# Peptides against a protein of PDB entry 7C96, part 31

Target 1, 73 residues: chain A of PDB entry 7C96
Amino acid sequence: PVIPDDFRCPISLELMKDPVIVSTGQTYERTCIEKWLQAGHGTCPKTQQTLTSTVLTPNYVLRSLIAQWCEAN

## One batch from the design tools (peptide; made by RFdiffusion4, then SolubleMPNN)

Design b2_p15_5_s1 (from b2_p15_5, 7 letters changed)
Fold by OpenDDE base, seed 1:
Structure b2_p15_5_s1 (fold): chain B 73 residues (1-73), chain A 15 residues (1-15)
Amino acid sequence: as target 1 above (73 residues)
Amino acid sequence: SLDERLEELEKKLAE
């Protein structure tokens, strides 16, 4: 089945397993965004907005929704 | 375009 856009990482375009929220409110796969940050970038890949913080917040709600979707598909 | 941006991002992260 087709993966909902909201469940795919903007960077990898794959189903997220460990989604995290950045300061701009966008969600990415943890591994992807960490690589981006480690490369020295201080902007949001999706919006190009400057990140006010490099703190990554787990998106547990989305993680749960993805899990539910996976069970049904 | 967004697709072009994503391709560029993927390229950078793949390195």
Scores: peptide ipSAE 0.312, ipTM 0.846, DockQ to the pose 0.198
Fold by OpenDDE base, seed 5:
Structure b2_p15_5_s1 (fold): chain B 73 residues (1-73), chain A 15 residues (1-15)
Amino acid sequence: as target 1 above (73 residues)
Amino acid sequence: SLDERLEELEKKLAE
């Protein structure tokens, strides 16, 4: 089945397993965004907005929704 | 791959 766009990491374009929210409100796979930040970037990959913080907040709701979707599909 | 996607994004930012 087709994976909902909101469940795909904007970087990897794959189903997220550990989604995290950046300061701009966008959600990415943890591994992907960490690599982006480690490369020295300080912007949001999707929006190019400057990140006001490098803190990554787990998106538990989305993680749960994705898990439920995977169980059903 | 992930690396390819990251490179693609970096390229876009450089443009």
Scores: peptide ipSAE 0.373, ipTM 0.861, DockQ to the pose 0.794
Fold by OpenDDE base, seed 4:
Structure b2_p15_5_s1 (fold): chain B 73 residues (1-73), chain A 15 residues (1-15)
Amino acid sequence: as target 1 above (73 residues)
Amino acid sequence: SLDERLEELEKKLAE
């Protein structure tokens, strides 16, 4: 089945397992964005906007939606 | 792989 674009990490292009939201509102796989930040970057990979914070907020709603999709497909 | 995608992204963003 075709994976919905909103369920795929913009970096890995794979189905997200632990989606987190950055200050710009974009969502990434936790592991991917953490590596990006650890490399010294302070911008949003998708939008190139400067991050106002490095805090990563779990996207529980999306995680649930992905889980439901996986069960059905 | 993940590392390859990160490298590709960094190259595109010139960072």
Scores: peptide ipSAE 0.362, ipTM 0.864, DockQ to the pose 0.672
Fold by OpenDDE base, seed 3:
Structure b2_p15_5_s1 (fold): chain B 73 residues (1-73), chain A 15 residues (1-15)
Amino acid sequence: as target 1 above (73 residues)
Amino acid sequence: SLDERLEELEKKLAE
């Protein structure tokens, strides 16, 4: 089945397993965004906005929605 | 692969 765009990591393009929110409000797979940050980047991959923080907040709501989708598909 | 995607993004964003 086709994975909803909102459920795919903007970096890996795969279904997110551990979605996290960055300071710009965008969500990425934890592993992906961590690698991006570790590479020395200080911007949001999707919006190119400068990140005001490197704190990654778990997106539990999205994780739940993805789980529900996986149950039905 | 993930590394390829990251490289692609870096190139696209000129970073």
Scores: peptide ipSAE 0.367, ipTM 0.866, DockQ to the pose 0.682

Design b2_p15_5_s2 (from b2_p15_5, 7 letters changed)
Fold by OpenDDE base, seed 3:
Structure b2_p15_5_s2 (fold): chain B 73 residues (1-73), chain A 15 residues (1-15)
Amino acid sequence: as target 1 above (73 residues)
Amino acid sequence: SLDERLAELEKQQAS
């Protein structure tokens, strides 16, 4: 079935397994955003906004929703 | 690929 857009990483365009939230409120796959940051970028890939912090917060709710969706589909 | 997407996003940000 079609993967909901909210479940796909804006970077990889794939279903997220370890979604994390950046300072702008956008969510990405952890490995993807880490690669972006490691490349020297200090902006949000989706919005181009400057990140006020490089802290990555796990999006547990989304992780759970994705897991539930995967079980049902 | 992931590398291609990262490059694409970098290009978008630079423009």
Scores: peptide ipSAE 0.521, ipTM 0.893, DockQ to the pose 0.896
Fold by OpenDDE base, seed 2:
Structure b2_p15_5_s2 (fold): chain B 73 residues (1-73), chain A 15 residues (1-15)
Amino acid sequence: as target 1 above (73 residues)
Amino acid sequence: SLDERLAELEKQQAS
């Protein structure tokens, strides 16, 4: 079935496996946002806001929700 | 691909 938009990475447009939250509150697939940061960018791909930090926080709630959805679909 | 998406986002940001 169709993947819920909230479960898709804004960068890869694919189902997130390891979602992480950036300083702006947006969530991305870890590998995707890391590549963005490694490329020298200091902004949020989705909002274009400047990141106040490059710390990536695991979004465990979303990860769990995605897992539940995958089990049911 | 992922690289293509990243390139698109970079272009959008530069615009």
Scores: peptide ipSAE 0.529, ipTM 0.894, DockQ to the pose 0.900
Fold by OpenDDE base, seed 4:
Structure b2_p15_5_s2 (fold): chain B 73 residues (1-73), chain A 15 residues (1-15)
Amino acid sequence: as target 1 above (73 residues)
Amino acid sequence: SLDERLAELEKQQAS
C-alpha cells in the first residue's frame, strides 16, 4: 500500500518509527535529524528555516497513528 | 541511501 506522505521522514523518505518534532514544527525520524544536527547544520531540512532550539520532542500522536496504519495495512 | 539523501539536502541548503 501507498504510505501517506505525513508518515514518511522528509530525510530518509521512509516510514517513521521514532518521529520527533523540531522547533519549526516539522517532524523527522530521530536518527535522521540527529545526523543532520551532528553534521553541524542548524536549519530545518524541509523548510530551511533556522532552528531556534535543538530540542527534539517525541511525536507520540503521530507514532500511534503510524502504528494503527501499519496494523490496518 | 540515507547518506546520499543527507548530501542532497546539504546541497540544497548551500544553494
Scores: peptide ipSAE 0.522, ipTM 0.893, DockQ to the pose 0.885
Fold by OpenDDE base, seed 5:
Structure b2_p15_5_s2 (fold): chain B 73 residues (1-73), chain A 15 residues (1-15)
Amino acid sequence: as target 1 above (73 residues)
Amino acid sequence: SLDERLAELEKQQAS
C-alpha cells in the first residue's frame, strides 16, 4: 500500500522507524537527521529554518501510529 | 540513496 506522507522521513523518503522531532517541529528519521547535524548543518532540512537546539525528541506518538499502520498493511 | 538525498537538500539550502 501507499505510505502516508506523514509517515515518511523528509530526508530518506522512507517509512520512519525511529522518528524524532527537531526544534522547528519537523520530524525525521533519527539516523538521517543525525547525519545532517554531524555534517555541520544547523538548520532544518525541510524548512531551512535555523535550529534553536540540536536536541532530538523521540516522537513516540508517530512511532505508534506507524506501527499500527504497518500491522494493518 | 540516502547520500543522494542529503546532497540534494544541501544543494537546495546553499542556493
Scores: peptide ipSAE 0.527, ipTM 0.894, DockQ to the pose 0.886

Design b2_p15_5_s3 (from b2_p15_5, 8 letters changed)
Fold by OpenDDE base, seed 4:
Structure b2_p15_5_s3 (fold): chain B 73 residues (1-73), chain A 15 residues (1-15)
Amino acid sequence: as target 1 above (73 residues)
Amino acid sequence: SLDERLAALEAEQAA
């Protein structure tokens, strides 16, 4: 089945396993955004906005929704 | 690949 857009990482384009929220409110796969930050970038890949913080917050709600979707599909 | 995707994003922001 087709993966909902909100469940796909904007970087990898794959189903997220460990989604994290950045300061702009966008969500990415943890490993993907960490690689982006480690490369020296201080912007949001999706919006190109400057990040006010490099703190990554786990998106537990989305993780749960993805798990539910995977169970049903 | 992931590296290719990251490179593409970098190019987009540089443009």
Scores: peptide ipSAE 0.543, ipTM 0.891, DockQ to the pose 0.910
Fold by OpenDDE base, seed 2:
Structure b2_p15_5_s3 (fold): chain B 73 residues (1-73), chain A 15 residues (1-15)
Amino acid sequence: as target 1 above (73 residues)
Amino acid sequence: SLDERLAALEAEQAA
């Protein structure tokens, strides 16, 4: 079935398993954004805005929604 | 691949 756009990581374009929120409010797959940060980037891949923090906050709500979708599809 | 996508994003940000 078609994966909802909001459930896909902006970087990998794949269904997110461990979604995390960056300071700009955008959500990415943890592994993807960590690689981006480790590469020395301090910006949000999607918006190009400068990150005010490198803290990654788990998006538990989205994780739950994705899990529910996966169970139904 | 993921690496290719990351590289593409880097290029976009530099442009």
Scores: peptide ipSAE 0.543, ipTM 0.892, DockQ to the pose 0.910
Fold by OpenDDE base, seed 3:
Structure b2_p15_5_s3 (fold): chain B 73 residues (1-73), chain A 15 residues (1-15)
Amino acid sequence: as target 1 above (73 residues)
Amino acid sequence: SLDERLAALEAEQAA
C-alpha cells in the first residue's frame, strides 16, 4: 500500500525505521541526517533553517505509529 | 540513491 508522506524521510523518501527530530522540529531517518551533519552542514535539510543544536531526539511516537501501520499493512 | 539525494539537497542550499 501507499506509504503516508509523514512516514517517509524527507531525505531518502523511504519509510523511516529510526526517526529522529532535529532542533527545527523536522523528523528524519537517523542515518540520513547523521550523514548530512557529518558532511559539515548545520542546517535543516527540508527548511534550510540553521540548527540551534545538533542533538537528535528519537521520535518514539512516530516510530510507534509507523510500526502500527506496518503491522496492519 | 541516498548519496544523490544528499548531493541535490546540498546544491539547493548553495543556490
Scores: peptide ipSAE 0.534, ipTM 0.890, DockQ to the pose 0.887
Fold by OpenDDE base, seed 5:
Structure b2_p15_5_s3 (fold): chain B 73 residues (1-73), chain A 15 residues (1-15)
Amino acid sequence: as target 1 above (73 residues)
Amino acid sequence: SLDERLAALEAEQAA
């Protein structure tokens, strides 16, 4: 089945398992964005905007939606 | 691979 674009990590392009939201409002797979930040980057990979914070907020709603999609497909 | 994707993104932002 075709994976909805909103369910794919902008970095890995794979189905997200632990989606987190950055300060710009974009969502990424936790491990992917952590690697980006650990490499010393302070920007949003997708938009190139400077992050006002490096805090990663779990996107529980999206996690649930993805889980539901996986169960149905 | 993931590393290749990250490298590509880094290059895009550096350009």
Scores: peptide ipSAE 0.548, ipTM 0.892, DockQ to the pose 0.873

Design b2_p15_5_s4 (from b2_p15_5, 7 letters changed)
Fold by OpenDDE base, seed 2:
Structure b2_p15_5_s4 (fold): chain B 73 residues (1-73), chain A 15 residues (1-15)
Amino acid sequence: as target 1 above (73 residues)
Amino acid sequence: SLDERLKKLEEELAK
């Protein structure tokens, strides 16, 4: 089945397993965004907006939705 | 791969 766009990481284009939210409100796979930040970038990959913080907040709601989708598909 | 995707993204931003 086709994976909903909102469930795929904007960077890896794969189903997210550990989705995290950056300061701009965009969600990425933790591993992907961490590599982006470690590379010295201070912007949001999707929007190019400057990040006001490098704190990554777990997106528990999305994680749950993805889990439910995986169970049904 | 993931690294290739990250590099691709970086290149797009540099253009």
Scores: peptide ipSAE 0.401, ipTM 0.869, DockQ to the pose 0.835
Fold by OpenDDE base, seed 4:
Structure b2_p15_5_s4 (fold): chain B 73 residues (1-73), chain A 15 residues (1-15)
Amino acid sequence: as target 1 above (73 residues)
Amino acid sequence: SLDERLKKLEEELAK
């Protein structure tokens, strides 16, 4: 089955397992964005906007939607 | 394209 674009990490292009939201509102796989930040970057990989915070907020709604999709497909 | 740029980013982060 075709994985919905919103369910794939912009960095890894794979189905997200632990999606987190950055200050710009974009969502990434936790592992991917953490590596990006640890490399010393302070911008959003997708939009190149400067992050106002390095806090990563779990996207529980998306996590649930992905789980439901996986059960059905 | 953006997709190509993101794939390149993935390669760099995967090292």
Scores: peptide ipSAE 0.347, ipTM 0.859, DockQ to the pose 0.110
Fold by OpenDDE base, seed 3:
Structure b2_p15_5_s4 (fold): chain B 73 residues (1-73), chain A 15 residues (1-15)
Amino acid sequence: as target 1 above (73 residues)
Amino acid sequence: SLDERLKKLEEELAK
């Protein structure tokens, strides 16, 4: 089945397992965004906006939605 | 691969 765009990491393009929200409000797979930040980048990969913080907040709502989708598909 | 995508992303942003 086709994975909904909102469930795919903008970087890996794969179904997110550990989605996290960055300061710009965009969500990425934790591993992907961490690698981006570790590479020295301080911007949001998707929007190119400067991150006001490097704190990554777990997106539990999306994680739940993905789980529900996986259960049905 | 993930690394390839990250590299591509970096290249796109460098333009």
Scores: peptide ipSAE 0.397, ipTM 0.870, DockQ to the pose 0.823
Fold by OpenDDE base, seed 1:
Formats: sequence, C-alpha cells, structure tokens
Structure b2_p15_5_s4 (fold): chain B 73 residues (1-73), chain A 15 residues (1-15)
Amino acid sequence: as target 1 above (73 residues)
Amino acid sequence: SLDERLKKLEEELAK
C-alpha cells in the first residue's frame, strides 16, 4: 500500500522508524537529520529555516501512528 | 521544486 506522506521522512522519502522533531517543527528520520547536522548544516532541510536548536525530540505520537498503520497494512 | 531539492538531498545523504 501507499505510505502516507506524513509517515515518510522528507529526506529519505521512506517510512520513518525513529522520527524526531527539529526546532522548526518538522519531523525527520533520526539518522537522516543527524547526518545533515553532522555535515555542518544549521538549517531545516524541508523549510530552509535556521534551526534555533540542534536538539532532536522523539516524535512518539507519530511513531505510534506509524506502528498502527504498519500493523494494519 | 521542493521535491527535486529533497531528492537531491537524499542522494547526497544516502552516500
């Protein structure tokens, strides 16, 4: 089945397994955004906005929703 | 487009 857009990482375009929220409110796969940050970037890949923080917050709600979707599909 | 930008980003980060 088609993966809902909200469940796909903007960077990898794949179903997220460990979604994290950045300061701009956008959610990415942890590994993807970490690579971006490690490369020296300080902006949000999706919005190009400057990140006010490099803290990554786990998106547990989304993780749960994805798990539920995977169970049904 | 945004899709093109993200796809290119994907290619770079996937390496």
Scores: peptide ipSAE 0.338, ipTM 0.855, DockQ to the pose 0.107

Design b2_p15_6_s1 (from b2_p15_6, 8 letters changed)
Fold by OpenDDE base, seed 4:
Structure b2_p15_6_s1 (fold): chain B 73 residues (1-73), chain A 15 residues (1-15)
Amino acid sequence: as target 1 above (73 residues)
Amino acid sequence: LSVEEILKRIEELQK
């Protein structure tokens, strides 16, 4: 079935397994955004806005929604 | 995804 756009990482384009929220409110797969940050970048990949923090917050709600979707599809 | 591939995807995303 078609994966909802909100469930796909903007970088990997795959169903997220460990979604995290950056300071701009955008959500990415943890491994993807961590590699971006480790490369010395301080901007949001999608919006190009400067990140006010490099803290990554787990998106537990989205993780649960994705899990529920996977069970049904 | 490799680091190089991720960087490439991000570059394309920003275009």
Scores: peptide ipSAE 0.455, ipTM 0.869, DockQ to the pose 0.842
Fold by OpenDDE base, seed 1:
Structure b2_p15_6_s1 (fold): chain B 73 residues (1-73), chain A 15 residues (1-15)
Amino acid sequence: as target 1 above (73 residues)
Amino acid sequence: LSVEEILKRIEELQK
């Protein structure tokens, strides 16, 4: 079935397994955003805004929604 | 994804 856009990482374009929220409010797959940050980038890939923090917050709500979707599909 | 591939994806995303 078609994967909802909100469930796909903006970078990998795949269903997120460990979604995390950056300071701008955008959500990415943890692995993808960590590599971006480790490469020396301090901006949000999607919005290009400068990150006020490099802290990554787990998006548990989205993770749960994705799990529910996977169970049904 | 490799870092190189991620950079490529980001470039496309930012267009």
Scores: peptide ipSAE 0.459, ipTM 0.870, DockQ to the pose 0.922
Fold by OpenDDE base, seed 3:
Structure b2_p15_6_s1 (fold): chain B 73 residues (1-73), chain A 15 residues (1-15)
Amino acid sequence: as target 1 above (73 residues)
Amino acid sequence: LSVEEILKRIEELQK
């Protein structure tokens, strides 16, 4: 079935396995955003806003929702 | 995904 937009990483366009939240509130797949940051970028890919922090917070709620969706589909 | 591919995806996302 079609993957809900909120469950797909804005970068990889794939179902997120390890979703993390950046300082702007946007969520990305950990590996994608880490590569972006490691390349020297300090902005949010989706909003282009400057990140106030490079700390990545696990989005546990979304991870659970994705797990539930995967189980049902 | 490589950094190059990520940049490409971001460009599309922001257009």
Scores: peptide ipSAE 0.440, ipTM 0.862, DockQ to the pose 0.856
Fold by OpenDDE base, seed 2:
Structure b2_p15_6_s1 (fold): chain B 73 residues (1-73), chain A 15 residues (1-15)
Amino acid sequence: as target 1 above (73 residues)
Amino acid sequence: LSVEEILKRIEELQK
């Protein structure tokens, strides 16, 4: 089945398992964004904006939506 | 994904 774009990590292009929100409001797979940050980058991969914080907030709503989609497909 | 692959993907994403 076709995976909704909103459910795919902008970096890995795969269905997100642990989606997290960065300070710019964009959501990524945790492992992907953590590696990006650990590599010394302080910008949002998608928007190229400078992150005001490196705090990663779990996107529980999206996580739930993805889980529901997976159950149905 | 490795860091190198991530960098490559980001480069493509930003094109």
Scores: peptide ipSAE 0.441, ipTM 0.863, DockQ to the pose 0.882

Design b2_p15_6_s2 (from b2_p15_6, 7 letters changed)
Fold by OpenDDE base, seed 4:
Structure b2_p15_6_s2 (fold): chain B 73 residues (1-73), chain A 15 residues (1-15)
Amino acid sequence: as target 1 above (73 residues)
Amino acid sequence: LSIEEILKRIEELQK
């Protein structure tokens, strides 16, 4: 079945396994955004806005929704 | 994904 766009990482384009929220409110796969930050970048990949923080917040709600979708599909 | 691939994907994302 077709994966909902909100469940795909903007970078990997795959179903997210460990979605995290950056300071701009955008969500990415943890491994993708961590490598971006480790490479010395301080902006949001999608919006190009400067990140006010490098803290990555787990998106537990989305993780649960993805899990539910996977069970049904 | 490697860092190189990630950078490439982001470049495309920003176009």
Scores: peptide ipSAE 0.725, ipTM 0.935, DockQ to the pose 0.870
Fold by OpenDDE base, seed 5:
Structure b2_p15_6_s2 (fold): chain B 73 residues (1-73), chain A 15 residues (1-15)
Amino acid sequence: as target 1 above (73 residues)
Amino acid sequence: LSIEEILKRIEELQK
């Protein structure tokens, strides 16, 4: 079945396993965004806005929704 | 994805 757009990482384009929210409110797969940050970038990949923080907040709600979707599909 | 692949993907994402 088709993966809902909101469940795919904007970078990997794959179903997120560990979605995290950056300071701009965008959600990415943890591994993708961490590598981007580690490479010295301080902007949001999608919006190009400057990140006010490097803190990555787990998107537990989305993780749960994705898990539920995977169980049903 | 490697960092190089990620950078490429982001480049495309920003278009």
Scores: peptide ipSAE 0.726, ipTM 0.935, DockQ to the pose 0.867
Fold by OpenDDE base, seed 3:
Formats: structure tokens, sequence, C-alpha cells
Structure b2_p15_6_s2 (fold): chain B 73 residues (1-73), chain A 15 residues (1-15)
């Protein structure tokens, strides 16, 4: 089935396995955003806003929703 | 994804 847009990483365009939230509130696949940050970037890939923090917060709610969707599809 | 691919994807995302 078609993967809901909210379940796909804006970078990889794939179903997120380890979604994390950046300081701007946007969610990305952990591996993608970590590589972006490690490359020396300090902005949000989608919004281009400057990140106030490089802390990545696991999006447990979204992870659960994705798991439920995967179970049903 | 490689870093190069990620950078390319982000460039497209920011367009």
Amino acid sequence: as target 1 above (73 residues)
Amino acid sequence: LSIEEILKRIEELQK
C-alpha cells in the first residue's frame, strides 16, 4: 500500500524506523539527520530554520503509529 | 543513504 506522507522521512522518503524530532519540531529518520548534522550543518533540512539544539528526541508516538500501520498493512 | 545522496535529497527538499 501507499505509505502515508507523515510516516516517511522527508530525506530518505522511506518509512521511518527510528523517527526523531529536531528542535524545530520536524521529524526525520535518525540516521539521515545524524549524517546531516555530522556533516557540519546546523539547520532543519525541511524548514531551513537554525536548530537551537542538536539533541534528537525519539518520536515514540509516531513510532507506535507506524508499527500499527505496518501491522494492518 | 550516503551523505552525498542525503545532501542531494535535502537540496531538492528545500526547493
Scores: peptide ipSAE 0.722, ipTM 0.934, DockQ to the pose 0.872
Fold by OpenDDE base, seed 2:
Structure b2_p15_6_s2 (fold): chain B 73 residues (1-73), chain A 15 residues (1-15)
Amino acid sequence: as target 1 above (73 residues)
Amino acid sequence: LSIEEILKRIEELQK
């Protein structure tokens, strides 16, 4: 079945396994955004806004929604 | 994804 756009990482374009929220409110796959930050970048990949923090907050709600979708499909 | 692939994907994302 077709993966909902909101469940795909903007970078990997794949179903997110460990979605995390950056300071701008955008959500990415943890591994993708961590590598981006580790490479020395301090901006949001999608919006290009400067991140006010490098803290990555787990998006538990989205993770749960994705898990529910996977179980049903 | 490798860092190189991620960088490429982000370039496309920003278009």
Scores: peptide ipSAE 0.722, ipTM 0.934, DockQ to the pose 0.860

Design b2_p15_6_s3 (from b2_p15_6, 7 letters changed)
Fold by OpenDDE base, seed 5:
Structure b2_p15_6_s3 (fold): chain B 73 residues (1-73), chain A 15 residues (1-15)
Amino acid sequence: as target 1 above (73 residues)
Amino acid sequence: LTVEEILKRIEELQK
């Protein structure tokens, strides 16, 4: 079945396993965004906005929704 | 994905 756009990482384009929220409110797969940040980038990949913080907040709700979707499909 | 591959994806994403 087709993966809902909101469930796919904007970078990997794959179903997220460990979604995290950046300061701009966008969600990415943890590993993807961490590599981006570790490479010295301080902007949001999707919006290109400067991140006010490099803290990554787990998106538990989305993680749960994705898990539920996987169980049903 | 490697960092280089990520960078490429970002370029495409930012179009």
Scores: peptide ipSAE 0.436, ipTM 0.858, DockQ to the pose 0.921
Fold by OpenDDE base, seed 3:
Structure b2_p15_6_s3 (fold): chain B 73 residues (1-73), chain A 15 residues (1-15)
Amino acid sequence: as target 1 above (73 residues)
Amino acid sequence: LTVEEILKRIEELQK
């Protein structure tokens, strides 16, 4: 089935397995955003806003929603 | 994805 846009990483365009929230409130796949940060970038890929922090917060709610969607599809 | 591929995806995203 078609993957809901909110369930896909803005970078990889794939279903997120380990979604994390950056300081701007945007969510990305952990591995994707970590590579971006490790490359020396300090902005949000989608919004271009400067990140106030490089802390990545697990998006447990979204992870649960994705899991539920996967069970149904 | 490589960093280069990520950059390309971001460029397309910002367009």
Scores: peptide ipSAE 0.417, ipTM 0.853, DockQ to the pose 0.860
Fold by OpenDDE base, seed 2:
Structure b2_p15_6_s3 (fold): chain B 73 residues (1-73), chain A 15 residues (1-15)
Amino acid sequence: as target 1 above (73 residues)
Amino acid sequence: LTVEEILKRIEELQK
């Protein structure tokens, strides 16, 4: 079945397994955004805004929604 | 994904 756009990481374009929220409010797959930050980048890939923090907040709601979708499909 | 691949994806994303 077609994966909902909101469930795909903007970078990997794949179904997110461990979605995390950056300071701009955008959500990415943890592994993708961590590699981006570790490479020395301090901006949000999607918005290009400078991140006010490098803290990554787990998006538990989205993770749950994705899990529910996977169970049904 | 490698860092290089991520950079490429970002370029496409920002188009």
Scores: peptide ipSAE 0.412, ipTM 0.851, DockQ to the pose 0.808
Fold by OpenDDE base, seed 1:
Structure b2_p15_6_s3 (fold): chain B 73 residues (1-73), chain A 15 residues (1-15)
Amino acid sequence: as target 1 above (73 residues)
Amino acid sequence: LTVEEILKRIEELQK
């Protein structure tokens, strides 16, 4: 089945397992965005906006939706 | 994904 675009990480292009929200509101796979930040980058990969914070907030709602989708497909 | 692969993907994403 086709994976909904909103369920794919903008970087890995794969179904997210641990989606996290950055300060710009964009969501990425935790491992992907952490590596980006650890490499010294302080911008949002998708929007190129400067991050006001490097805090990553778990996107529990999306995680739940993805889980539900996986159960049905 | 390795850091190099991530950088490559981001480069494509930002085009």
Scores: peptide ipSAE 0.436, ipTM 0.861, DockQ to the pose 0.920

